# Designs tried in a protein design run: peptides against a protein of PDB entry 9IZ0. Part 28

Target 1, 345 residues: chain A of PDB entry 9IZ0
Amino acid sequence: ITCLGSNGHTYKQLVKGGNDDLRQDAVMEQVFEQVNGFLRSYRKTSQRNLSMRTYKVIPLALKTGVIEWVQDTIPLGEYLDSAHKVYHPKEWSLSTCRKLIAEKQMEDLETRLKVYDLVCRHYRPVFRHFFLESYADPVQWFTTQTNYARSTAVASVLGHVLGLGDRHGQNILIDKTSGEVIHIDLGIAFEQGKKLPVPECVPFRLTRDVVDGMGITGVEGVFRRCMEFTLETLRREEDSLLSVLEVLRYDPLFSWLISPLRRMKKQKMQLENFNQPESGNITTDASRDPKIQRNNVSGESEAERAILKVRQKLSSTLSVEASVGELIRIAQDPSYLALMFCGWS

## One batch from the design tools (peptide; made by RFdiffusion4, then SolubleMPNN)

Design b1_p9_6_s3 (from b1_p9_6, 5 letters changed)
Fold by OpenDDE base, seed 4:
Structure b1_p9_6_s3 (fold): chain B 345 residues (1-345), chain A 9 residues (1-9)
Amino acid sequence: as target 1 above (345 residues)
Amino acid sequence: PPLVLTPPP
């Protein structure tokens, strides 16, 4: 929809209806605004303008709301699919890569690593071209690539700490003006991504294309240093961050658990991305509501577990540098990426 | 409504 603002400007807005609770997104955006407060208060993060990019979410009803249309953005996955066809027209299609990974989904880790390596050799990174194509001025190119690495670092730390799931290339927008990342569809948080049909095994998205966008220094430049400063800030503000999350513990409408309906929806979307429509009437008789035993794990017990897990991720047992080093290692480990739905790009 | 998180003072 397009709305006329009280200022006389027209604003494009997305009306989202359906099983996605926009209240989850609105709550996560409020958590990000609080974290942005902490990042502004700390010298090391403030001097670098470190922030999580946010967007406005207005829940209108239990399953309906209005989302800000972020102008001048493109989904990372949309850019990568288009750019890969241009720069590597002789390499495998995204559909071929997805098919090969899917065909081996039930195989052992060794077999999955072999097919992942094969896919990686036939689908090379291209995301560096986003900055080279979009910015003819060297200063603008350097600034936007720096903003990308900074925003990706903040989003990676926050994504890990808050356990943000479903971080595929369609849920990460790139701002074409600033180079910053914008994370959308925040309804899978607090490690609920591990409960998806394809479990999330990485702390955040740090695939080969995500790294290629950082330029020649990869993760060892602005990205690593900005992750360190962000994690240092969050460790200093641990009590403040936990107090923000404790307010959510007492919110009777906040879902600490991924709903069975949302799991099933993501399962269907994963299966549809693997099956080109051979015209087989799979009448999946959706009438068998699996009696998923409501394990009467009180919403309070799941909130407590989620908050405890956030506290554990903020632990000062390891240095900031060691913790960031381990997160970067795990996020790039082929043994984890080979298990993902799209770990190669 | 979503809880409005007040900024810390």
Scores: peptide ipSAE 0.000, ipTM 0.418, DockQ to the pose 0.028
Fold by OpenDDE base, seed 5:
Structure b1_p9_6_s3 (fold): chain B 345 residues (1-345), chain A 9 residues (1-9)
Amino acid sequence: as target 1 above (345 residues)
Amino acid sequence: PPLVLTPPP
């Protein structure tokens, strides 16, 4: 829909109706706005304009809401699929790569590593071309690539700390004007990605294409330093961040658990993507409410566990540099990446 | 059904 604001500006808006509760997205966006306050207050992050890009979410009812349409964006996965066909036309298709990983999903780690390495040799990174194509001016090129590395660093730290899941290429938008990343569909948080049929075992998305977009320095440039400054800010503001999360503990409308319906929908997509390319509009009319006994694990006990896990991730037991170094290592480790869902690469 | 707000002219 397009709305005329009281300021005379026109705003495009997405009206979602469905089974997904937009309250989780709205709450996570409010947490990001508070974190952006902390990043603006701290000199090391403020001097670099570090922020999580946010979008407006207005829940209208349990299953309906309005989402801001982010202008001048493209999904990372949409760009990458198109760019791989242009720059590497002799390499394997994304569908072939996904099929080979999927066929070995039930095999041992050694077999999965061999298939992951084989796929990596036949499907090379291309995301550097986004910046080379979009920005002919060297100053704009350097600025947008820097903004990409900065925004990816903030999103990586914050995504790890809050345990954001489902970070596939369709849930990450790229701003074509600034080069910044925008994370969407925040309905898997607080490590609930580990409860998926294929568990998420990396702290954030740091795939070969995500690194290729950082330019010749990869993770060892702006990205690592901006992760360090972001984590230093979040450790400094730990009590403030935990106080924001404690408000959610008492919100009877907030779900600390992945819904059984969302888990089943992800399971079905993980099983059906073995046989068909992602047409991103399966309206599954799931009018079957399975009476899954809510084991009365109080939503309060799961909230407390989630907050304790956030506190543990903000621990000063390791230096900021050591903590960031380990996160970057794990997020790029083939022994973890080869265990991910076939659509993760 | 989702409310479709008409674009301004």
Scores: peptide ipSAE 0.000, ipTM 0.420, DockQ to the pose 0.031
Fold by OpenDDE base, seed 3:
Structure b1_p9_6_s3 (fold): chain B 345 residues (1-345), chain A 9 residues (1-9)
Amino acid sequence: as target 1 above (345 residues)
Amino acid sequence: PPLVLTPPP
């Protein structure tokens, strides 16, 4: 839909109806706006204009809402697929890489690492080209690449602290004007990504292409320092952040758990993304209902557990530098990336 | 592109 604002500007909006609960997205966007308040109040983050890019979500009913249409964006995965065909036309297709990883999904870690390394040698990073081809002015190129590294650092810290899941290349938009990242589909939070059929075992997405977009310094410099300043801000504002999350504990509409329906939908999508050979209707008969034992864990007990995990991630037991160093290490570790869907791009 | 919260079925 297209709406005329009271300011005379016309806004394009997406009306979503269906089985997906937009309340999770709306709540996470509210948490991000509060965190953006903390980032604006702290000198080290404010001087760098550090923020999580937000978008407007208005839930209208249990399964219906209105979402802001983000202009001048591209999904990271769409750019990468196109760029690989241009810059590396002799390398393997994304479908070939996915197939080889899927064929070894049930194998041991050593076998999965060998296949991950093989795929990585035949599918090299290209995301640096986004900045090189989009910005002819050297100052604009440097500014947008810096904005990318900064926004990715903020999103990485927040993604870890809030336990954001499902961070695949279609759920990360790149703003073509600023170079900033925009995270979408926020309905997997508080480490519920570990309950997906392919468990998320990294704190945030820091794949080879995500790093290649940071330029010649990779994670060293702007990205690392901006993660440190963001984590330092969140540690200072721990009580404020936890107070925002405590309000959600009493929201009867907020789900601290991934819904069985969403888990099944993501399972189907993961299996389809692994099992696409060229052309064929695989009617996977979804009739195997795994009797999910509804362990009667009250929603309050899961909220308490989620808030406790956020507090643990904000602990001062390690320095900010040591904590960020370990997060960056784990997020890039082949032993974790080889276990994940699209861990190579 | 739309904020495609999920690809259309």
Scores: peptide ipSAE 0.008, ipTM 0.464, DockQ to the pose 0.091
Fold by OpenDDE base, seed 1:
Structure b1_p9_6_s3 (fold): chain B 345 residues (1-345), chain A 9 residues (1-9)
Amino acid sequence: as target 1 above (345 residues)
Amino acid sequence: PPLVLTPPP
């Protein structure tokens, strides 16, 4: 739909009717807006304009809402699939790579590592080309690549701290103007990604292509420093962040748990969206999630566990540098990446 | 489905 704003400007908006509760996304966007307040208040983050890119989500009903239309964006996965065909036309297709990983999903770590290494040798990173293609001016190229590394650093820290899951290439948009990342479909949070049929075992998405977009310094440049400043800000504002999350503990509409049916559907829909050529009207068959009687007691216990886990991630037991170093190490470790869902890589 | 916040081309 197109809406006329009170300022006389027209805004495109997406009306989504579907199976997903947009309230989860709206709540996570509210948490990001609060964190953006903390990032603006702290000198080291404010001087770099560090923020989580947000979008407006207005839930209208349990399965209906209005979402801001983010103009001039592309899904990371869409760009990577197109760019890989251009720059590496002799390498394996993404479908071949996913098939090989999926065929070994039930095998031991050693077998999965061998397949992951084999796939990595036949599917090389290309995301650096996004910046080289899109920005002919060297200053604009450097600025947008810097904005990408900064926004990815903020999203990586927040994604780890809040336990944001389902970070596949279709749930990360790239702003073609700023180079910033926009994370979408926030319905898997508070480590519920570990409860998927294929558990998420990395703290955030730091795949070879995500690193390739950072340029020649990779993670050791702007990215690491901006992760450190972001984590330092969140540790400083721990009580403020926990106070925001405690409000959600008492929200009977917030779901701290992903339903078993939703877990199966998420990874199935990922597989289906990857097997369809670009022309499919996604008719969302409205399978009624059975009203799981939320025993209020179970929701509070899971909220408490989630908040305790956020507090543990903000612990000052390690330096900011040591904590960020370990997060970057784990997020890039082949022993973790080889265990990820075939649609995630 | 992923939230396609992107315009169709």
Scores: peptide ipSAE 0.006, ipTM 0.397, DockQ to the pose 0.079

Design b1_p9_6_s4 (from b1_p9_6, 7 letters changed)
Fold by OpenDDE base, seed 1:
Structure b1_p9_6_s4 (fold): chain B 345 residues (1-345), chain A 9 residues (1-9)
Amino acid sequence: as target 1 above (345 residues)
Amino acid sequence: PKPVLKLPP
C-alpha cells in the first residue's frame, strides 16, 4: 500500500495479513530500540555507531498490521541468487543445492556433512561483490563494508541473546546506501527456532556468504571486535535488558511459543516458494486456526524460561572474547550448518 | 529510569 503522510510525502507500506503476529515483530523492534540506547551510552559501541537497524511495525489486529517499507534495500537471498548466476554460471543452481540437502534431511550427520561439503564445492561465496559493484569510490566501499560487518556483529549478538530464529536470506535485508543489515520477520524468538520441523542449531546466521561480505579479514577484526563490544555492553546492561523483557512477561497478548501449525507452515512455505514459476497471488486458504485457548499459566512459565535463558547467555562465567569465539565457531561449524533446513543456505 | 516498553494497545 502507498500512504500519503500528513507531511505530503508518500510512504510505501507492506500490509501483512496472515499467520505472522506482527505484535511480536513490534515488540522485538522496541527491544532493539532499548538495546540501541545501551549501545549509544557505552563508549566502545557509541564510538563505532553500533546499532541494530530497526523498522516501524504497526500491528492493526492479532494477525494483521502495517510494516514500514524499508527503502533502498534488497533481501540478502535475492542478491545472492542473482550474483551466483552472474559470477559462477557453471556452478549449481540454488534450487539444485536445496534439493540435495532436502533429500538427505533424514540421514545421519556423516551423510549430511558429505552433501553439505559437495554443495559448498559447487556453490561458492559471492557476497563480496555486493560492495565492489555498489561502490565505485574506495572510501565508500570500505565504509559500507565496515558498516555491514558492524551491523552483522550487533545482529549476531542480539540474535543469539534473544534466540532469534528463521534468519534465512529473505529475512535479512541489506541497505544499499549504508551496507547495514536489517532483520525482518521477528516472529521466531527465544529459541523457538529449535521447535521447527528441522530444528535450528546455530546461534545466528554466519554462512560463507555472510562472511565473504566482511572482506579479506572475514570474521577476524571488525566483526569479532564489534561482537565483543556489543556483548560487553549487554552484560553491563543485563538488569536493564531483563527489566525490558519482564514487561513482556506481563503482556497477555505476547506469544512466547510458536504454534504447531505455524511451525509446519513456515518451513513448508519456504519449500513451496521454490517450486512455483513466476505468477502472482499466493491466496493462502484461510484454514481456520482452531482457537487455542491460551492457558495463561503456560505463558508465564515460558516467559520465565526465556528470561532465564537470556540471563544465562549474558553470564560472565567466560570472558567476552571466549564467549564470542565460541559463538563464531559454532555458527560456522559445518556439523551444525549441515543440519540446518535446506532453505537456510 | 526503568526502560518501559510501550506495548502497542
Scores: peptide ipSAE 0.008, ipTM 0.479, DockQ to the pose 0.028
Fold by OpenDDE base, seed 2:
Structure b1_p9_6_s4 (fold): chain B 345 residues (1-345), chain A 9 residues (1-9)
Amino acid sequence: as target 1 above (345 residues)
Amino acid sequence: PKPVLKLPP
């Protein structure tokens, strides 16, 4: 839809209806705005303008709402599929790579590593070209690549701490003006991604193409240092962050658990080519949602476990540098990426 | 001030 704002500006908006809990997205966006407050208050993060890029979500009903249409963006996965066809026209298609990984999904780790390595050799990183194509001016190129590395670092730390899942290339937008990342579809949080049909085993998305966009330094320099400063800020503001999450403990409408229906929908979407915009009316007949009596007792126990897990991730038992080093290592480990739906790009 | 989430109605 297109709306005229009270400021006289015209805004495109996405009306989303169906089985998606936009209330979870709206709540997570409010958590990000609070974290952005902490990042602005701390010298090391404020001097670098570190923030989680946010978007407006207005829930209208339990399964309906309005989402801000983020202008001048492209999904990371859409850019990568296009760029691989241009720069590597003799390499395997994304569909071929997905098929080979899926055919070995039930095999042992050794077999899955062999097919992952094979896919990686026939589907090389290209995301560096986004910055080289989009910015002819060297200052704009350097600025936007720096903004990308900074934005990805904030999103990686915050995504790990909050246990954000479903971080596939269609749920990560790139702002073509700033180079910043915008994370969308926040309905898989607090490690519920581990309950997907393909369990998420990485703390955040740090695939070869995500790293290639950081330029010649890869994860070193800007990205690593910005992760460290972000984690240092979140550890300093632990009590403030936990106080924000405690408000969610008592929200009877907040879902700490991924619904069986949402798991089945995500499973079906993993089998059906992600190139269909979600504008397909899957009228799943709403007549058979069993009234899961949300046993309030089970919701509170899951909330307590989630908050405890956030506290554990903010623990100062390891240095910031050691903690970030381990997160970067795990996020790039082939033994985890080979288990993912799309760990190669 | 404690950060307060404004839960959507």
Scores: peptide ipSAE 0.008, ipTM 0.484, DockQ to the pose 0.028
Fold by OpenDDE base, seed 5:
Structure b1_p9_6_s4 (fold): chain B 345 residues (1-345), chain A 9 residues (1-9)
Amino acid sequence: as target 1 above (345 residues)
Amino acid sequence: PKPVLKLPP
């Protein structure tokens, strides 16, 4: 839909109707705006203009809403598939790599590691080329690569703390003007990614291409330091952040659990991605609810567990540097990445 | 006709 603003500007908006809870996205965007307030108030983060990029979500009903169309963006996965064909035309296709990982999904860790290493040797990173192609001026190149590393650092810390899942390449947009990342589809939060058919076992997305976009220093320098300053800010504002999350505890419309329907949809997509790229609006007719025993865990008990996990992740038991070092290690560890869904790497 | 929403400024 195109909307005319009261300011005379035209805005493109996406109206979504369906089974996706746009209230989850709208709530997470409100949490990000509060966190952006904390990042602006703290000298170490404000001096670096650290922020989580947000977009407007207006829920209109339980199953309908309006989403801002973020202009001048590309999905990370769309760029990577196109760039890999250009820069590495003799390497394996993404479909071949996904198939080989998926065929070994039920095997032991040793077998999965061997296949993951084999795939990595035949599918090399290309995301550095985004910055080299898009920015001919060296100052613009350096600025946009720095903005990418900064925005990825904020999103990585905040995504870990809030337990954001489903961070595949289609749910991460790149702003072509600034180089900043924009995270979309926020409906898997508070570690509900661990309840997927293939459990998410990394704290955030730090795949080889995500690192390749940071330039020659990789995770060292801008990314690591901006993760440290972001985590230091969130630890300082722990009570403020927890107070924002406590408002959601009492919201009767907020779901702290992944819906059985969304879990089944992700399971079906994980099984169907053996044969087709993810460009399918599968309107599955939701008319067969299997009587999954609702364990009478009150939504309040799940909210309390989620808030306790956020508090545990903000613990000062380890230094900021040690905590960030461990998060970066785990997010890049082949022993974790080889266990991820075949569409992750 | 495409629905035209007015956004606040």
Scores: peptide ipSAE 0.007, ipTM 0.429, DockQ to the pose 0.025
Fold by OpenDDE base, seed 3:
Structure b1_p9_6_s4 (fold): chain B 345 residues (1-345), chain A 9 residues (1-9)
Amino acid sequence: as target 1 above (345 residues)
Amino acid sequence: PKPVLKLPP
């Protein structure tokens, strides 16, 4: 729909009706707005205009809401698929790469690492070309690449702290005007990504293309420093952040657990990413639902566990530099990425 | 094509 605002501007909005819980997205966006307040209050983050890019979500009912249409964006995965075909037309298709990883999904880590390395040699990063194509002026190029590295750093820290999952290339938008990242579909939070059929075992998305977009310095430039400043700010505002999350503990409509329906839907999508042969209706017989023992853990006990996990991630036991260094290391570790490639890429 | 926020269906 298109709405006329009280300011005379027209806003495009997506009305979503269906089985999706837009309340989780709306709650995460409210948490991001509070965090953006903290980032504006501290000199080190404010001087760099560090923020999580947000979009408006208005839940109208349990399964219906209005979402802001983010103009001038492209999904990261859509750009990367198109750009890879242009810049590396002799390399393997993403479908071929996914197939080769999928064929080894039940093998040992050593075999999976060998296949992941092979795939990486035949599917090179291209995301640097987004900035080279989009910005002819060197100052605009440098500014937008810097904005990308900054926004990715904020999103990486927040994504880790809040345990944001399902960060595939279709759930990350690139703003073509600023170079900033916009994270969408926020319904997998508080480490519930570890309960997906392909478990998320990295703190945030730091794939080779995400790094290639940072330019020649990769993670060792603007990105690392902006992660450090963001984490320093969140550690200072720990009590304020936890107080915002405690409000959600008492929200009877907030699900601290991934819904069975959402899990099944993501299972189907992940299995489709594993099972792409060219054109065949593979009716994956959904008849093997592993009987998830519904331990009747109260929603309050899961909320408390999630808040304790956030507090643990904000711990000052390690320096900000050491903590960020370890997060960057884990997020880039082939031993983790090789386990996720088909479902994460 | 205008980038629809394709929230997954």
Scores: peptide ipSAE 0.000, ipTM 0.384, DockQ to the pose 0.079; fails the geometry check

